# Designs tried in a protein design run: peptides against a protein of PDB entry 3KDP. Part 30

Target 1, 230 residues: chain A of PDB entry 3KDP
Amino acid sequence: PFLIFIIANIPLPLGTVTILCIDLGTDMVPAISLAYEQAESDIMKRQPRNPKTDKLVNEQLISMAYGQIGMIQALGGFFTYFVILAENGFLPIHLLGLRVNWDDRWINDVEDSYGQQWTYEQRKIVEFTCHTPFFVTIVVVQWADLVICKTRRNSVFQQGMKNKILIFGLFEETALAAFLSYCPGMGVALRMYPLKPTWWFCAFPYSLLIFVYDEVRKLIIRRRPGGWVE

## One batch from the design tools (peptide; made by RFdiffusion4, then SolubleMPNN)

Design b1_p11_1_s2 (from b1_p11_1, 9 letters changed)
Fold by OpenDDE base, seed 2:
Structure b1_p11_1_s2 (fold): chain B 230 residues (1-230), chain A 11 residues (1-11)
Amino acid sequence: as target 1 above (230 residues)
Amino acid sequence: DELTQALLASL
């Protein structure tokens, strides 16, 4: 998200505080819960990892986590961001390079895509209105991400949802997201303005995409062991 | 703010 903010010079899509709430708040319990996941049914049939040649974190894992799943997550967040700004008169093309004027408190006549002028205060309200839905979008796609991380090869349907700590983590992150989004004073404390409940559904297609993509990947691995996808 | 932005860019 921040790389696109710098490269495209767009208004800030996700605030620093919201990023910290993701990394330290919503992701912590879910990540810890994976340590309690049951081993896959075929784990004892696999050769032990060679500590000298086989890295625990390899290029393939990095590519999967950051290059594939992370990109789908980012796309989900940016989709929500662009929809909100478009509904407020700022089309995606108009946002390119707008950051300099957007963040200048002395410019009170920034035009939207329809020629309406926006004051600094009005622009900042719209910016902060994007932060909460972006955050919630990330939480919703993280549901799928957490579930797919349960296994490397087996389908989630084969593994099942037996990890009670993981289930608790899913509820905890959702409850925390709702608390941060709707608790009075969060707009002042965290610059997280309340969102309409309908914005929670904007992430669902991306969550489904992550899940389907990973299940197809795992299916290919099961059918063709030792392939490029493994 | 620039430092915070740079740190966030590294994430």
Scores: peptide ipSAE 0.009, ipTM 0.469, DockQ to the pose 0.024
Fold by OpenDDE base, seed 4:
Structure b1_p11_1_s2 (fold): chain B 230 residues (1-230), chain A 11 residues (1-11)
Amino acid sequence: as target 1 above (230 residues)
Amino acid sequence: DELTQALLASL
């Protein structure tokens, strides 16, 4: 989000507070829950990792985490962002380069795609209106991400949802997201304005995409051990 | 605002 904010000079898609809420709030319990995940059924059939040659975090993991799943997550967030801004009169093409004028408090006549003028305060309301749904979008795609992280090779359907701590994590992150989104005063305290319940569904296609993508990946790995997809 | 700006400036 921040890279695109800089490169494309668009209004800030996700605030620092919301990022902190993701990194420290919604992601921690789910991440910890993975430590309690049951071993895959075939783990004892695999040779132990060579600690000298096999990095715990390898290029494949980075590629999967950041290059694939992370990109899908980012796309989901940006989709939500662009939809919200479009509903408020700012088409995606109009957002390019708009940041400078958007963030200038002295410019009170920034035009949207339809020629409507927006004051600084109105623009910031719209910006902060984007932050919460973007955050919620990330949480929703993180459901899929967490679930796919349960296993390296086995399907989630093979592994099942037996990890009670993971289930708790899913509820916790969702409850936290709801709290941050709907608790009175969050707009002032965290600049997280309440979102319409319909915005929760905006991320669902991306969450599903992540899930399907990973299940297909795992299926390929199971069918072709030692392939490039591993 | 100041905290957010400070955090943004630290990034």
Scores: peptide ipSAE 0.013, ipTM 0.502, DockQ to the pose 0.027; fails the geometry check
Fold by OpenDDE base, seed 3:
Structure b1_p11_1_s2 (fold): chain B 230 residues (1-230), chain A 11 residues (1-11)
Amino acid sequence: as target 1 above (230 residues)
Amino acid sequence: DELTQALLASL
C-alpha cells in the first residue's frame, strides 16, 4: 500500500496503525496455528531437507508468498480502495498524482471527478473511511491464504480442516477485525471508521481467486511432479 | 508522525 502511495501519489490507502493491527493482531494467531497442522500424507515419500544446502526460505516460497499470493491480496485491497473512492466521487484515474493537493491542509477546493469541491477535512474523512475496508479486505483474503498454506502439495479437500487451532485462528482474526472496525472510539484511536457490512464482501472474489489458484497449482504439481510450477 | 505512520504502513 505505501509503495503505491509513493509511486502513484494517491491518497493513503491503508494507515500505519491498521497495518500494525494486521501484522501484530490478525496474523499472529493464524501463523502460529500452522505449526499445529498435520503432516501431508506424502511427507514420508520426501527426502529430509539438507540443512547445509536447502534453504528454509527458498525462491519458490518467496515467489508464492510475495510474487503470487501477495500480489492478489494487494489487488484485492486496492480494488476495495478504488471502489470506495469512486463511490465518493473520485475515479481511479483522478487519484493519480492527487496526493500533494489531497494532503495540503490549505487547499480546500480539491475537485473530484464530477467537479465537486472537497475541503481538507472532508478529504481526510474519506481517506480514513478507506482504511477500515482495506484492512477488512486483507483479513478476508487472509482466510484463503491461511487455508492454502495448510499444504504444499495436497488439496485442502484431501487434507481437511482438522486443525482446530487454525479454525480458532480464523475466528480470532475475524473477531478482532470486527472489533477494530466497529468498536466505539476506533475512529479516533486507530483512524478506523466503521464500515458498511457490504464492504466485507468486496474481498470475496479475491479470496476465492486465491483459493482456486492454489488448488489448481497443487493439482498441476500432483499430476506433473517436478514441473516448473512446483 | 506522518513518517512513522508511513513507515509502519509500508510493513
Scores: peptide ipSAE 0.014, ipTM 0.524, DockQ to the pose 0.029; fails the geometry check
Fold by OpenDDE base, seed 1:
Structure b1_p11_1_s2 (fold): chain B 230 residues (1-230), chain A 11 residues (1-11)
Amino acid sequence: as target 1 above (230 residues)
Amino acid sequence: DELTQALLASL
Protein backbone atom coordinates (compact mmCIF):
# COMPACT_ATOMS: atom_id res chain seq x y z
CA PRO B 1 0.00 0.00 0.00
CA PHE B 2 2.66 2.53 0.97
CA LEU B 3 4.73 2.02 -2.20
CA ILE B 4 1.75 2.69 -4.46
CA PHE B 5 0.94 5.70 -2.29
CA ILE B 6 4.42 7.06 -3.08
CA ILE B 7 4.66 6.00 -6.75
CA ALA B 8 1.17 6.97 -7.84
CA ASN B 9 0.85 9.90 -5.41
CA ILE B 10 -2.59 8.75 -4.34
CA PRO B 11 -4.27 9.36 -0.97
CA LEU B 12 -2.95 6.93 1.65
CA PRO B 13 -4.78 3.60 1.15
CA LEU B 14 -3.82 2.06 4.47
CA GLY B 15 -2.73 3.97 7.53
CA THR B 16 0.32 3.20 9.62
CA VAL B 17 -1.86 2.28 12.59
CA THR B 18 -3.87 -0.18 10.50
CA ILE B 19 -0.64 -1.73 9.19
CA LEU B 20 0.52 -2.19 12.77
CA CYS B 21 -2.83 -3.74 13.66
CA ILE B 22 -2.31 -6.27 10.85
CA ASP B 23 1.31 -7.07 11.61
CA LEU B 24 1.01 -7.17 15.40
CA GLY B 25 -2.68 -7.79 15.96
CA THR B 26 -4.38 -9.97 13.39
CA ASP B 27 -1.39 -11.91 12.03
CA MET B 28 0.35 -13.00 15.23
CA VAL B 29 -2.05 -15.65 16.55
CA PRO B 30 -2.71 -17.16 13.11
CA ALA B 31 1.03 -17.36 12.40
CA ILE B 32 1.74 -19.00 15.76
CA SER B 33 -1.09 -21.46 15.14
CA LEU B 34 0.79 -22.91 12.16
CA ALA B 35 3.42 -24.22 14.56
CA TYR B 36 0.76 -26.56 15.91
CA GLU B 37 -0.34 -27.86 12.52
CA GLN B 38 -0.12 -31.61 11.99
CA ALA B 39 2.53 -32.85 9.62
CA GLU B 40 1.45 -33.62 6.09
CA SER B 41 0.83 -37.31 5.44
CA ASP B 42 3.67 -37.45 2.92
CA ILE B 43 6.31 -35.52 4.88
CA MET B 44 8.12 -38.72 5.87
CA LYS B 45 8.09 -39.86 2.22
CA ARG B 46 10.03 -36.81 1.08
CA GLN B 47 13.78 -36.87 0.89
CA PRO B 48 15.57 -34.68 3.39
CA ARG B 49 16.48 -31.30 1.98
CA ASN B 50 20.09 -30.75 1.07
CA PRO B 51 21.17 -28.03 3.52
CA LYS B 52 23.75 -26.74 1.02
CA THR B 53 21.49 -26.41 -2.01
CA ASP B 54 17.94 -26.37 -0.68
CA LYS B 55 17.25 -23.19 1.24
CA LEU B 56 14.48 -23.27 3.82
CA VAL B 57 13.18 -20.04 2.32
CA ASN B 58 13.83 -20.33 -1.39
CA GLU B 59 13.00 -18.06 -4.31
CA GLN B 60 9.98 -20.19 -5.15
CA LEU B 61 8.55 -19.74 -1.67
CA ILE B 62 9.19 -16.00 -1.77
CA SER B 63 7.64 -15.79 -5.22
CA MET B 64 4.59 -17.72 -4.03
CA ALA B 65 4.14 -15.86 -0.75
CA TYR B 66 4.93 -12.32 -1.84
CA GLY B 67 4.85 -12.36 -5.63
CA GLN B 68 1.61 -14.29 -6.05
CA ILE B 69 -0.46 -14.47 -2.87
CA GLY B 70 0.71 -11.12 -1.54
CA MET B 71 -0.11 -9.45 -4.85
CA ILE B 72 -3.63 -10.91 -4.81
CA GLN B 73 -4.04 -9.60 -1.26
CA ALA B 74 -2.84 -6.16 -2.29
CA LEU B 75 -5.17 -6.15 -5.28
CA GLY B 76 -8.06 -6.99 -2.97
CA GLY B 77 -7.20 -4.10 -0.68
CA PHE B 78 -6.78 -1.66 -3.54
CA PHE B 79 -10.03 -2.80 -5.09
CA THR B 80 -11.83 -1.92 -1.86
CA TYR B 81 -9.96 1.38 -1.66
CA PHE B 82 -10.85 2.43 -5.20
CA VAL B 83 -14.49 1.42 -4.78
CA ILE B 84 -14.86 3.50 -1.61
CA LEU B 85 -13.22 6.53 -3.16
CA ALA B 86 -15.31 6.15 -6.31
CA GLU B 87 -18.48 6.02 -4.20
CA ASN B 88 -17.35 9.28 -2.64
CA GLY B 89 -16.80 10.94 -6.02
CA PHE B 90 -13.10 10.21 -6.60
CA LEU B 91 -12.56 8.04 -9.67
CA PRO B 92 -9.28 6.07 -9.82
CA ILE B 93 -7.80 8.20 -12.61
CA HIS B 94 -8.48 11.37 -10.62
CA LEU B 95 -6.55 10.00 -7.64
CA LEU B 96 -3.27 9.89 -9.58
CA GLY B 97 -1.12 12.77 -8.39
CA LEU B 98 -3.82 14.00 -5.99
CA ARG B 99 -1.83 13.25 -2.81
CA VAL B 100 -0.03 16.59 -2.70
CA ASN B 101 -3.24 18.58 -2.69
CA TRP B 102 -5.06 15.95 -0.64
CA ASP B 103 -2.62 16.18 2.25
CA ASP B 104 -2.36 19.98 2.16
CA ARG B 105 -4.40 21.29 5.07
CA TRP B 106 -4.50 24.78 3.56
CA ILE B 107 -6.31 23.61 0.42
CA ASN B 108 -10.00 23.30 1.23
CA ASP B 109 -11.37 23.20 -2.31
CA VAL B 110 -9.98 19.96 -3.75
CA GLU B 111 -12.40 18.89 -6.44
CA ASP B 112 -13.60 15.34 -6.97
CA SER B 113 -14.32 13.80 -10.37
CA TYR B 114 -17.72 15.53 -10.41
CA GLY B 115 -16.55 19.02 -9.46
CA GLN B 116 -17.57 18.81 -5.81
CA GLN B 117 -15.19 20.62 -3.50
CA TRP B 118 -13.81 18.82 -0.47
CA THR B 119 -12.39 20.47 2.62
CA TYR B 120 -9.30 19.04 4.27
CA GLU B 121 -11.40 17.60 7.08
CA GLN B 122 -13.83 15.96 4.67
CA ARG B 123 -10.94 14.44 2.69
CA LYS B 124 -9.37 13.03 5.83
CA ILE B 125 -12.67 11.49 6.88
CA VAL B 126 -12.87 9.75 3.49
CA GLU B 127 -9.23 8.66 3.73
CA PHE B 128 -9.71 7.19 7.19
CA THR B 129 -12.95 5.62 5.99
CA CYS B 130 -10.80 3.74 3.43
CA HIS B 131 -8.29 2.50 6.02
CA THR B 132 -10.72 0.31 7.95
CA PRO B 133 -12.20 -1.52 4.92
CA PHE B 134 -8.70 -2.02 3.52
CA PHE B 135 -7.67 -3.53 6.85
CA VAL B 136 -10.75 -5.76 6.94
CA THR B 137 -10.09 -6.80 3.34
CA ILE B 138 -6.61 -7.93 4.33
CA VAL B 139 -8.02 -9.92 7.26
CA VAL B 140 -10.54 -11.66 5.00
CA VAL B 141 -7.91 -12.63 2.42
CA GLN B 142 -5.67 -13.78 5.28
CA TRP B 143 -8.28 -16.40 6.13
CA ALA B 144 -7.52 -18.05 2.82
CA ASP B 145 -3.79 -17.44 3.20
CA LEU B 146 -3.73 -19.09 6.61
CA VAL B 147 -5.74 -22.07 5.40
CA ILE B 148 -3.52 -22.63 2.35
CA CYS B 149 -0.44 -22.43 4.58
CA LYS B 150 -1.59 -25.55 6.44
CA THR B 151 -0.03 -27.66 3.70
CA ARG B 152 2.76 -27.33 1.19
CA ARG B 153 1.69 -30.03 -1.25
CA ASN B 154 -1.42 -31.81 0.01
CA SER B 155 -4.88 -30.37 -0.45
CA VAL B 156 -6.50 -28.74 2.56
CA PHE B 157 -9.27 -31.27 2.04
CA GLN B 158 -6.74 -34.05 2.62
CA GLN B 159 -5.25 -32.33 5.66
CA GLY B 160 -8.56 -31.27 7.18
CA MET B 161 -9.23 -28.62 9.82
CA LYS B 162 -8.01 -30.48 12.90
CA ASN B 163 -5.82 -27.68 14.24
CA LYS B 164 -8.02 -26.08 16.89
CA ILE B 165 -5.47 -23.34 17.50
CA LEU B 166 -5.67 -22.32 13.84
CA ILE B 167 -9.46 -22.24 14.04
CA PHE B 168 -9.16 -20.11 17.17
CA GLY B 169 -6.76 -17.82 15.30
CA LEU B 170 -9.31 -17.31 12.52
CA PHE B 171 -11.94 -16.33 15.07
CA GLU B 172 -9.51 -14.14 17.00
CA GLU B 173 -8.36 -12.14 13.97
CA THR B 174 -11.96 -11.70 12.86
CA ALA B 175 -13.09 -10.63 16.32
CA LEU B 176 -10.18 -8.21 16.59
CA ALA B 177 -10.98 -6.80 13.15
CA ALA B 178 -14.61 -6.32 14.19
CA PHE B 179 -13.56 -4.72 17.48
CA LEU B 180 -11.18 -2.28 15.79
CA SER B 181 -13.78 -1.48 13.14
CA TYR B 182 -16.85 -0.95 15.33
CA CYS B 183 -15.75 -0.14 18.87
CA PRO B 184 -16.73 3.42 19.82
CA GLY B 185 -13.77 5.77 19.90
CA MET B 186 -11.63 3.82 17.39
CA GLY B 187 -12.05 6.64 14.90
CA VAL B 188 -10.39 9.04 17.33
CA ALA B 189 -7.90 6.61 18.87
CA LEU B 190 -6.77 4.72 15.75
CA ARG B 191 -8.23 6.78 12.89
CA MET B 192 -10.29 3.71 12.03
CA TYR B 193 -13.76 4.84 11.19
CA PRO B 194 -16.56 2.27 11.22
CA LEU B 195 -17.38 0.53 7.97
CA LYS B 196 -20.61 -0.73 6.53
CA PRO B 197 -20.97 -4.48 7.10
CA THR B 198 -21.19 -4.94 3.32
CA TRP B 199 -17.50 -4.03 3.00
CA TRP B 200 -16.56 -7.35 4.59
CA PHE B 201 -17.80 -9.09 1.46
CA CYS B 202 -15.65 -7.06 -0.96
CA ALA B 203 -12.67 -9.29 -0.19
CA PHE B 204 -14.49 -12.62 -0.57
CA PRO B 205 -13.79 -13.04 -4.30
CA TYR B 206 -10.09 -12.48 -3.65
CA SER B 207 -10.09 -14.84 -0.69
CA LEU B 208 -11.74 -17.49 -2.85
CA LEU B 209 -9.28 -16.77 -5.67
CA ILE B 210 -6.33 -17.31 -3.31
CA PHE B 211 -7.78 -20.57 -2.08
CA VAL B 212 -8.61 -21.91 -5.55
CA TYR B 213 -5.29 -20.77 -6.96
CA ASP B 214 -3.32 -22.55 -4.27
CA GLU B 215 -5.41 -25.72 -4.47
CA VAL B 216 -4.88 -25.83 -8.23
CA ARG B 217 -1.16 -25.23 -7.71
CA LYS B 218 -0.98 -28.06 -5.19
CA LEU B 219 -2.96 -30.31 -7.51
CA ILE B 220 -0.50 -29.64 -10.33
CA ILE B 221 2.44 -30.34 -8.00
CA ARG B 222 0.90 -33.65 -6.93
CA ARG B 223 0.22 -34.70 -10.53
CA ARG B 224 3.50 -33.44 -11.96
CA PRO B 225 6.21 -33.48 -9.30
CA GLY B 226 9.24 -31.37 -10.17
CA GLY B 227 7.34 -29.08 -12.50
CA TRP B 228 7.85 -25.33 -12.87
CA VAL B 229 4.80 -24.66 -10.68
CA GLU B 230 6.44 -26.08 -7.55
CA ASP A 1 11.33 -7.18 -8.55
CA GLU A 2 10.36 -9.81 -6.00
CA LEU A 3 11.39 -7.53 -3.18
CA THR A 4 9.44 -4.69 -4.76
CA GLN A 5 6.48 -6.99 -5.25
CA ALA A 6 6.82 -8.23 -1.68
CA LEU A 7 7.00 -4.68 -0.42
CA LEU A 8 4.07 -3.69 -2.63
CA ALA A 9 2.11 -6.63 -1.29
CA SER A 10 3.04 -6.19 2.37
CA LEU A 11 3.36 -2.43 2.67
Scores: peptide ipSAE 0.007, ipTM 0.422, DockQ to the pose 0.022; fails the geometry check

Design b1_p11_1_s3 (from b1_p11_1, 9 letters changed)
Fold by OpenDDE base, seed 2:
Structure b1_p11_1_s3 (fold): chain B 230 residues (1-230), chain A 11 residues (1-11)
Amino acid sequence: as target 1 above (230 residues)
Amino acid sequence: DELMEALVAAL
């Protein structure tokens, strides 16, 4: 999100406070819950990792986590961001390079894609209106991310949902997201304005995409051990 | 707010 904000000079899609709420709030309990996951059924049939040659975090894991899943998560968030801005008159093409004028408090005549002029205050309301739905979008795609992280090779349907701490984590992150989105005063305290309940559904296609993508990946690994997908 | 804007502008 932040890299695209800098490179494309678009209005800030996700606030620093909302990023902290993800990294320290919604992700903490889910991440800890993975430590309590049951071993995969074939783990004892695998050779032990060679600590001298095999890194715990390898290029394949980084590529999967940041290059594939992380990109789908970012696309989900940006989709929500662009939809909200388009509904408010700012088409995606018009946002390119707009940041400089958008963030200038002395410019009160920034035009949208339809020639409507926006004051600084109006623009900041729209910006902060994007932060909460982006945050919620990330939480919804994280449901799929957490579930796929249960296993490296086995399907989630083979592993099952037996980890009660992980199930608790999914409920906790959802409840926290709802609290941060709808509790009175969050607009002032965290600049997280309330969102329409319909915005929760914008992330569902991306959550499903993550899940299906990883299940297909795992299926390929099971059918072709030692392939490039492993 | 000004500090946050200044940090974002400096980045």
Scores: peptide ipSAE 0.009, ipTM 0.447, DockQ to the pose 0.025
Fold by OpenDDE base, seed 1:
Structure b1_p11_1_s3 (fold): chain B 230 residues (1-230), chain A 11 residues (1-11)
Amino acid sequence: as target 1 above (230 residues)
Amino acid sequence: DELMEALVAAL
């Protein structure tokens, strides 16, 4: 989010407060819940890790976590962002380079893609209206991310949903996301304006994509051990 | 790789 904000000079898609709410709020309990996950059925069939050659965090794990899943998550967030701005008259192409004028409080006549002028206050309202849906989008794609993280190799259908702490984490992050999105005063306190309930569904295709992608990956790994997909 | 670069650029 922040890298594109800089590179493309677009209005800030996800606020610092919303990022902190993800990193410290919604992600903590789900992440902790993974420590209570049952071992995969094949874990004892794997050779012990060689501590000299096999890193705990390897290039494959980084590629999977940040390069694949993290990118799908980011795409989901940006999709929501661009849709909201487009609904408010700002087409994606018009957002390129707009940041400088967007963030200037002395410019009160920034035009949208249809020639409508926007005051600084109006622009900040629509910006903060994007932050909460982006945040919620991340939470929704994190449901899939958390579920796929239950196993490295086995299907989630083989592992099952026996981890009650993980299930609690999914409810907790969702409840927290709803609280932050809809509690009165959050617009003032956190610059998180309330969402239309329909925005929760914008991330569902991406959440499903993450889940299907990882299940297919795991299926390939199980069928072709030692392949490039591991 | 281009998709990854586009996605990294999207972060």
Scores: peptide ipSAE 0.008, ipTM 0.398, DockQ to the pose 0.020; fails the geometry check
Fold by OpenDDE base, seed 5:
Structure b1_p11_1_s3 (fold): chain B 230 residues (1-230), chain A 11 residues (1-11)
Amino acid sequence: as target 1 above (230 residues)
Amino acid sequence: DELMEALVAAL
């Protein structure tokens, strides 16, 4: 979010407070739940890692986490952001370079794509209205991320959903996201304004895409052991 | 409060 905010000079897509709510709130219990996952059925058929040559964090893990899955998550969040701003009169092309005027409290006549003028207060309301749906979009794609992390090689359908702590984590992060989005006073405390319930569904195609992408990846690994994807 | 109501109505 911040890299595109700086490079494209667009209005802030996701606030620092909302990022902290993800990192310290919604992600903690799900991440801990992976420690309780059952070993894959083929674990004893794999060679042990060489602790001297094989890194725990390797190029493959970085490529998967940041280069593939992380990019799909970011695309989901930005899709939600651009749709909300477009519904409020700001088309994506018009947002490029707009940040300087958007963040200036003395400019009360910023025009949208249709020539409507927006006060500083109106612009900040729209910006903070984008933060909550972006946050919820991240939580919805994290459902898929957590589920795909259950296995390295086996399909999730082979592994099953037997980890009760992981299931609890999925409900906890969703309940926390709903609490942060709809509890009275969150607009003042966290600058998180309420969102329409329909915005929860905006991320579902991206969550499904993550899940399908990883299942296809795992299928390729099972059919072609020792390939570049392993 | 009026701005929140207007936003919830406009959304």
Scores: peptide ipSAE 0.009, ipTM 0.382, DockQ to the pose 0.090; fails the geometry check
Fold by OpenDDE base, seed 3:
Structure b1_p11_1_s3 (fold): chain B 230 residues (1-230), chain A 11 residues (1-11)
Amino acid sequence: as target 1 above (230 residues)
Amino acid sequence: DELMEALVAAL
């Protein structure tokens, strides 16, 4: 989010406080829950890792986490961001380079895509209105991310959902996201304005895409062991 | 707001 904010000079998609709420709030219990996951059925057929040569964080993990899944998550967040701004009169093309004027407190006549003028205060309300749905979008795509992280090779349908700690983590992160989004005072404390319940669904296609993509990837790995997809 | 702006600027 922040990189695109700088590069494209768009209004801030996700606030720093909301990022902290993700990193320190919603993601901790889910991440810990993976330590309680049952070993895959084929684990005893794999050679033990050589601690001297085999990195825990390898190129495949980086490619999957940042290059594939992370990009889909980012696209989901930005999709939600662009939808909200478009509903408020700012089409995606109009947002490019707008940051300079958007963040200027002295400019009170920033025009939207329809020629409506927006005061600084109005613009900041819209910006902060985007932060909560972007945050919730990340949580929704993280459901899929957490579920796919249960296994390296086996389908989730083969592994099952037996990890009670993971199920608790999914509930906890969702409950925390709802709390942060709707609790009175969060708009003042965290700049997280309440979102319309419909915005929770904006991420669902991306969450499904992540899940389907990983299941297809795992299917390919199972059918062609030692392929470039592994 | 100033704190948030400072945090954003520091990131």
Scores: peptide ipSAE 0.016, ipTM 0.517, DockQ to the pose 0.028

Design b1_p11_1_s4 (from b1_p11_1, 9 letters changed)
Fold by OpenDDE base, seed 4:
Structure b1_p11_1_s4 (fold): chain B 230 residues (1-230), chain A 11 residues (1-11)
Amino acid sequence: as target 1 above (230 residues)
Amino acid sequence: DEVMEELVKKL
């Protein structure tokens, strides 16, 4: 998100404090939960991995998987961001290069895509209104990420949700997201303005897409062991 | 506060 903010010179889609809340608050507990995930039932039936060859392959696969997941997560967040800004009169094309004027406190006549002028205060309200939905979108996408990362080859339906710590992590990050979104004073403290409950559903298509993609990938791996998808 | 409420209502 921050790289796109710099490259595209768009208004800040996600605040630095919010990013820290994601990294420390929502990502840490889930990451720990994955460390306590029980091995897949089929792993115990496999021969011991060759520590020299299989480690490198696993590191590459993990890096690619997390890289792809992170990209889809970012796309989900940006989708929510662009939808909110579009609903407020700022089409995605108009946001390109707008950051300089957007962040200038002395410019109170920044025009939206429809010629409506926005004061600095109004723009910052819209920006901070984007932070909460972006954050919530990330959390909702992370639900899918956590669930899919639980297993390498088995379907989530086959392995089941046996890790109580993972389940706890999902509830914790959801509770944190709700707290940050709806607790009084978060708009001032974290620049996270309250969110309509309907915006929680904006991320669901992306979570579903990630889930379906991973299930299809795992299905292919199960059907074709040693294929290029592995 | 009113502009915020209106924006939150529009969102």
Scores: peptide ipSAE 0.008, ipTM 0.452, DockQ to the pose 0.088
Fold by OpenDDE base, seed 1:
Structure b1_p11_1_s4 (fold): chain B 230 residues (1-230), chain A 11 residues (1-11)
Amino acid sequence: as target 1 above (230 residues)
Amino acid sequence: DEVMEELVKKL
């Protein structure tokens, strides 16, 4: 997100505080929960892997998979950002290069895509209104990520949702997202303004995309053991 | 506050 912010010179899609909330609040509990996930039913029946050769291949493929998932997460966040700005009159094309004028306190006549002028304060309100949905989008996408990380080869439907700590993690990050989104004073304290409940659903297509992607990946792995997708 | 309320209503 921050790289695109710099390269495209768009208004800041995600604040530093929201990033910290993601890193500390939404990532830690899921990561811990995964440590307590039950082993796949088939893993326990497999012969010991060669610790040198099989680790490198697995690390590369895991890194690639996480990289791809991270890209989908970022795309989900940017999608919500662009939708919110578009609903407020700022089309994605108009946002390119707008950052300098957007962040200037002395420019109170920044025009949107429809010729409406926006004061600095109004622009900052819209910007901060984007931070919360972006954060919530990441959380909703992380639900899928957490669920898919339960298994390496088996479908989630085959292994099921037996990890109570994982379920707790999903509730915790959801509760945190709700707290940050709806608690009075968060707009002032964290620059996170409240969301319409409908914005939670904006992330669902991306969450589903990650889920489908991983299920397809796992299906390919099951059908072609030792392929490039393992 | 009014601008905020209007923006939140539009969102």
Scores: peptide ipSAE 0.014, ipTM 0.503, DockQ to the pose 0.085
Fold by OpenDDE base, seed 3:
Order: C-alpha cells, then structure tokens, then sequence
Structure b1_p11_1_s4 (fold): chain B 230 residues (1-230), chain A 11 residues (1-11)
C-alpha cells in the first residue's frame, strides 16, 4: 500500500495508525496461533529436515507470504480505496499525482473528476473514510491467509480447524476490526471513520480467491511432488 | 496526527 502511495503520488490509502493496528493488533495473535498448529498428518512420512541445507524459511515460503498473498491483500485494499474515491467523484486516473495538492492545507479548490471543488477538510474526511474499509479489507483477507498458512501441503479440509488459539485469533482480529470501525471517537483518535456494514463484504471475493488459489496450489503439490509450485 | 503524516511522507 505504501509503495503505491509513493510511486503513484495518490492520496494516502491507509493511515500509519491503521497500519500499526494491523501489525500490532490483527496480525500478532494470528501469528502466535500458528506456533500452536498441529503437525500435518503426513509430516512423519517425510524425511527429517537437514538442518545444514534445509532452511525453516525458504524462498518458496517468502514468495508465498510476501510476493503472492501480500500482493492480493494490497489489491483488495486498493480496490476498496478506488471504489470509495470513485463514489466521491475521484476516478483512479485523476488520483495520479494528486497527493501534493491533496495534502496542501492552503489549497481549498482541488477539483474532482467532475469539476467539483473540495476543501482541505472535505478531502481529509474522504481520505479517512477510505482508511477504515481498507483496514477491514485487509482483516477479511487475513482470515483466508491465516487459514491457508495452517498447512504446507495438506488441504485445510484434511487438516481441519482444531487449533483453538487460531480460532480465537480469527475472532480477536474481527472483534478488533469491528471495535476500531464503530467505537465512538475512533475518527478523532485513529482517523478511522465509521464504516457501512456492506463494506465488510467487499473483501470476500479476494479472500475466496486466496483460499481457492492455495487449495489448487496444494492439490498440485500433492499430485506432483517436487514440482516448482512447492 | 501531523507527525504521523510526516513520518509516512518520509517513508
């Protein structure tokens, strides 16, 4: 999210406080919960890891976590961001390079894609209106990410949902997202304005996409062991 | 608020 903000010079899609809420709030308990995940049913059928050659974190794991899943999360968040800004008169093409004028307090006549002028205050309200649904989109996508991270090769349907700490993590991140979205004063404290409940569903296609993608990937790995997809 | 925005802009 932040890299696109810099490169495209668009209005800030996700505030720093919301990023901190993701990193400290919604990611921490889920990440800890993975340490308590039960071993895959086939783990004892694998050869012991060679501690000299086999890293705990390999290039495939890094590519999956940061390259693939992280990009889909960012796409989901940016989709929500662009929809909200478009509904408020700012088409995606008009946002390119707009950041400098958007963030200038002395410019009170920034035009949208339809020629409507926006004051600094109005622009900041729209920006902060984007932060909450972007955040919620990330949380909803993280549900799928956390579930797929339970196993390396087995389907989630084979592994099951036996980790109570992981289930608690999913509940906690959802409850935190709801609290931050609807608690009075969050607009002032965190620049997170209240969210229409319908925006929670905006991320569901992306969560489903991640889940289907990972299940297909795992299916390919099971059918073709030692392939490049592993 | 301004400090956080400035931090983001510097990042």
Amino acid sequence: as target 1 above (230 residues)
Amino acid sequence: DEVMEELVKKL
Scores: peptide ipSAE 0.010, ipTM 0.319, DockQ to the pose 0.027
Fold by OpenDDE base, seed 2:
Structure b1_p11_1_s4 (fold): chain B 230 residues (1-230), chain A 11 residues (1-11)
Amino acid sequence: as target 1 above (230 residues)
Amino acid sequence: DEVMEELVKKL
């Protein structure tokens, strides 16, 4: 999100503090939960791998898969961001290069895509209104990511939701997201204004996309053991 | 993975 913010010179979609809350808050318990995930039922049936060749290839392929998941996650956040701004009169194309004028407190006549003028205060309210749902979108997409990361080859339906720590991580992450989204003072402290509950649903298509993507990936791996997707 | 995820999260 921050790279697109710089390159496209768009209004800030996600605050730095919010990013820190993702990295340190929402990701920590889920990451720990993955360390306690049960081994796949087929792992014990596999022959010993060559630790030099098979590990490196597998790490590279895993990194690519998670990189792709991360891109989908970011797209989900940006989708939510662009929807909110569009609903407030700022179409995505109009946001390109707008940052300089957007962030200037002395310019109180920034025009939207419909020629309506916006004061600095109004613009910042809209911006900070985007931060919270962007964050929530990340969390909702992370639900899918966390669930899929528990296995490399087995479907989530095959492995099941047996890890109690994983389930706890999902609830903790959700509770943190709710706290940051709705606790009084978060707008001032974190630049996260309260969001309508409907914005939680904006991320669900992307969570589903990640889930489907990974299930398809795992299906390919199961059908073609030792392929480039493993 | 973590680095790539972090980079993408920063995107």
Scores: peptide ipSAE 0.000, ipTM 0.243, DockQ to the pose 0.025; fails the geometry check

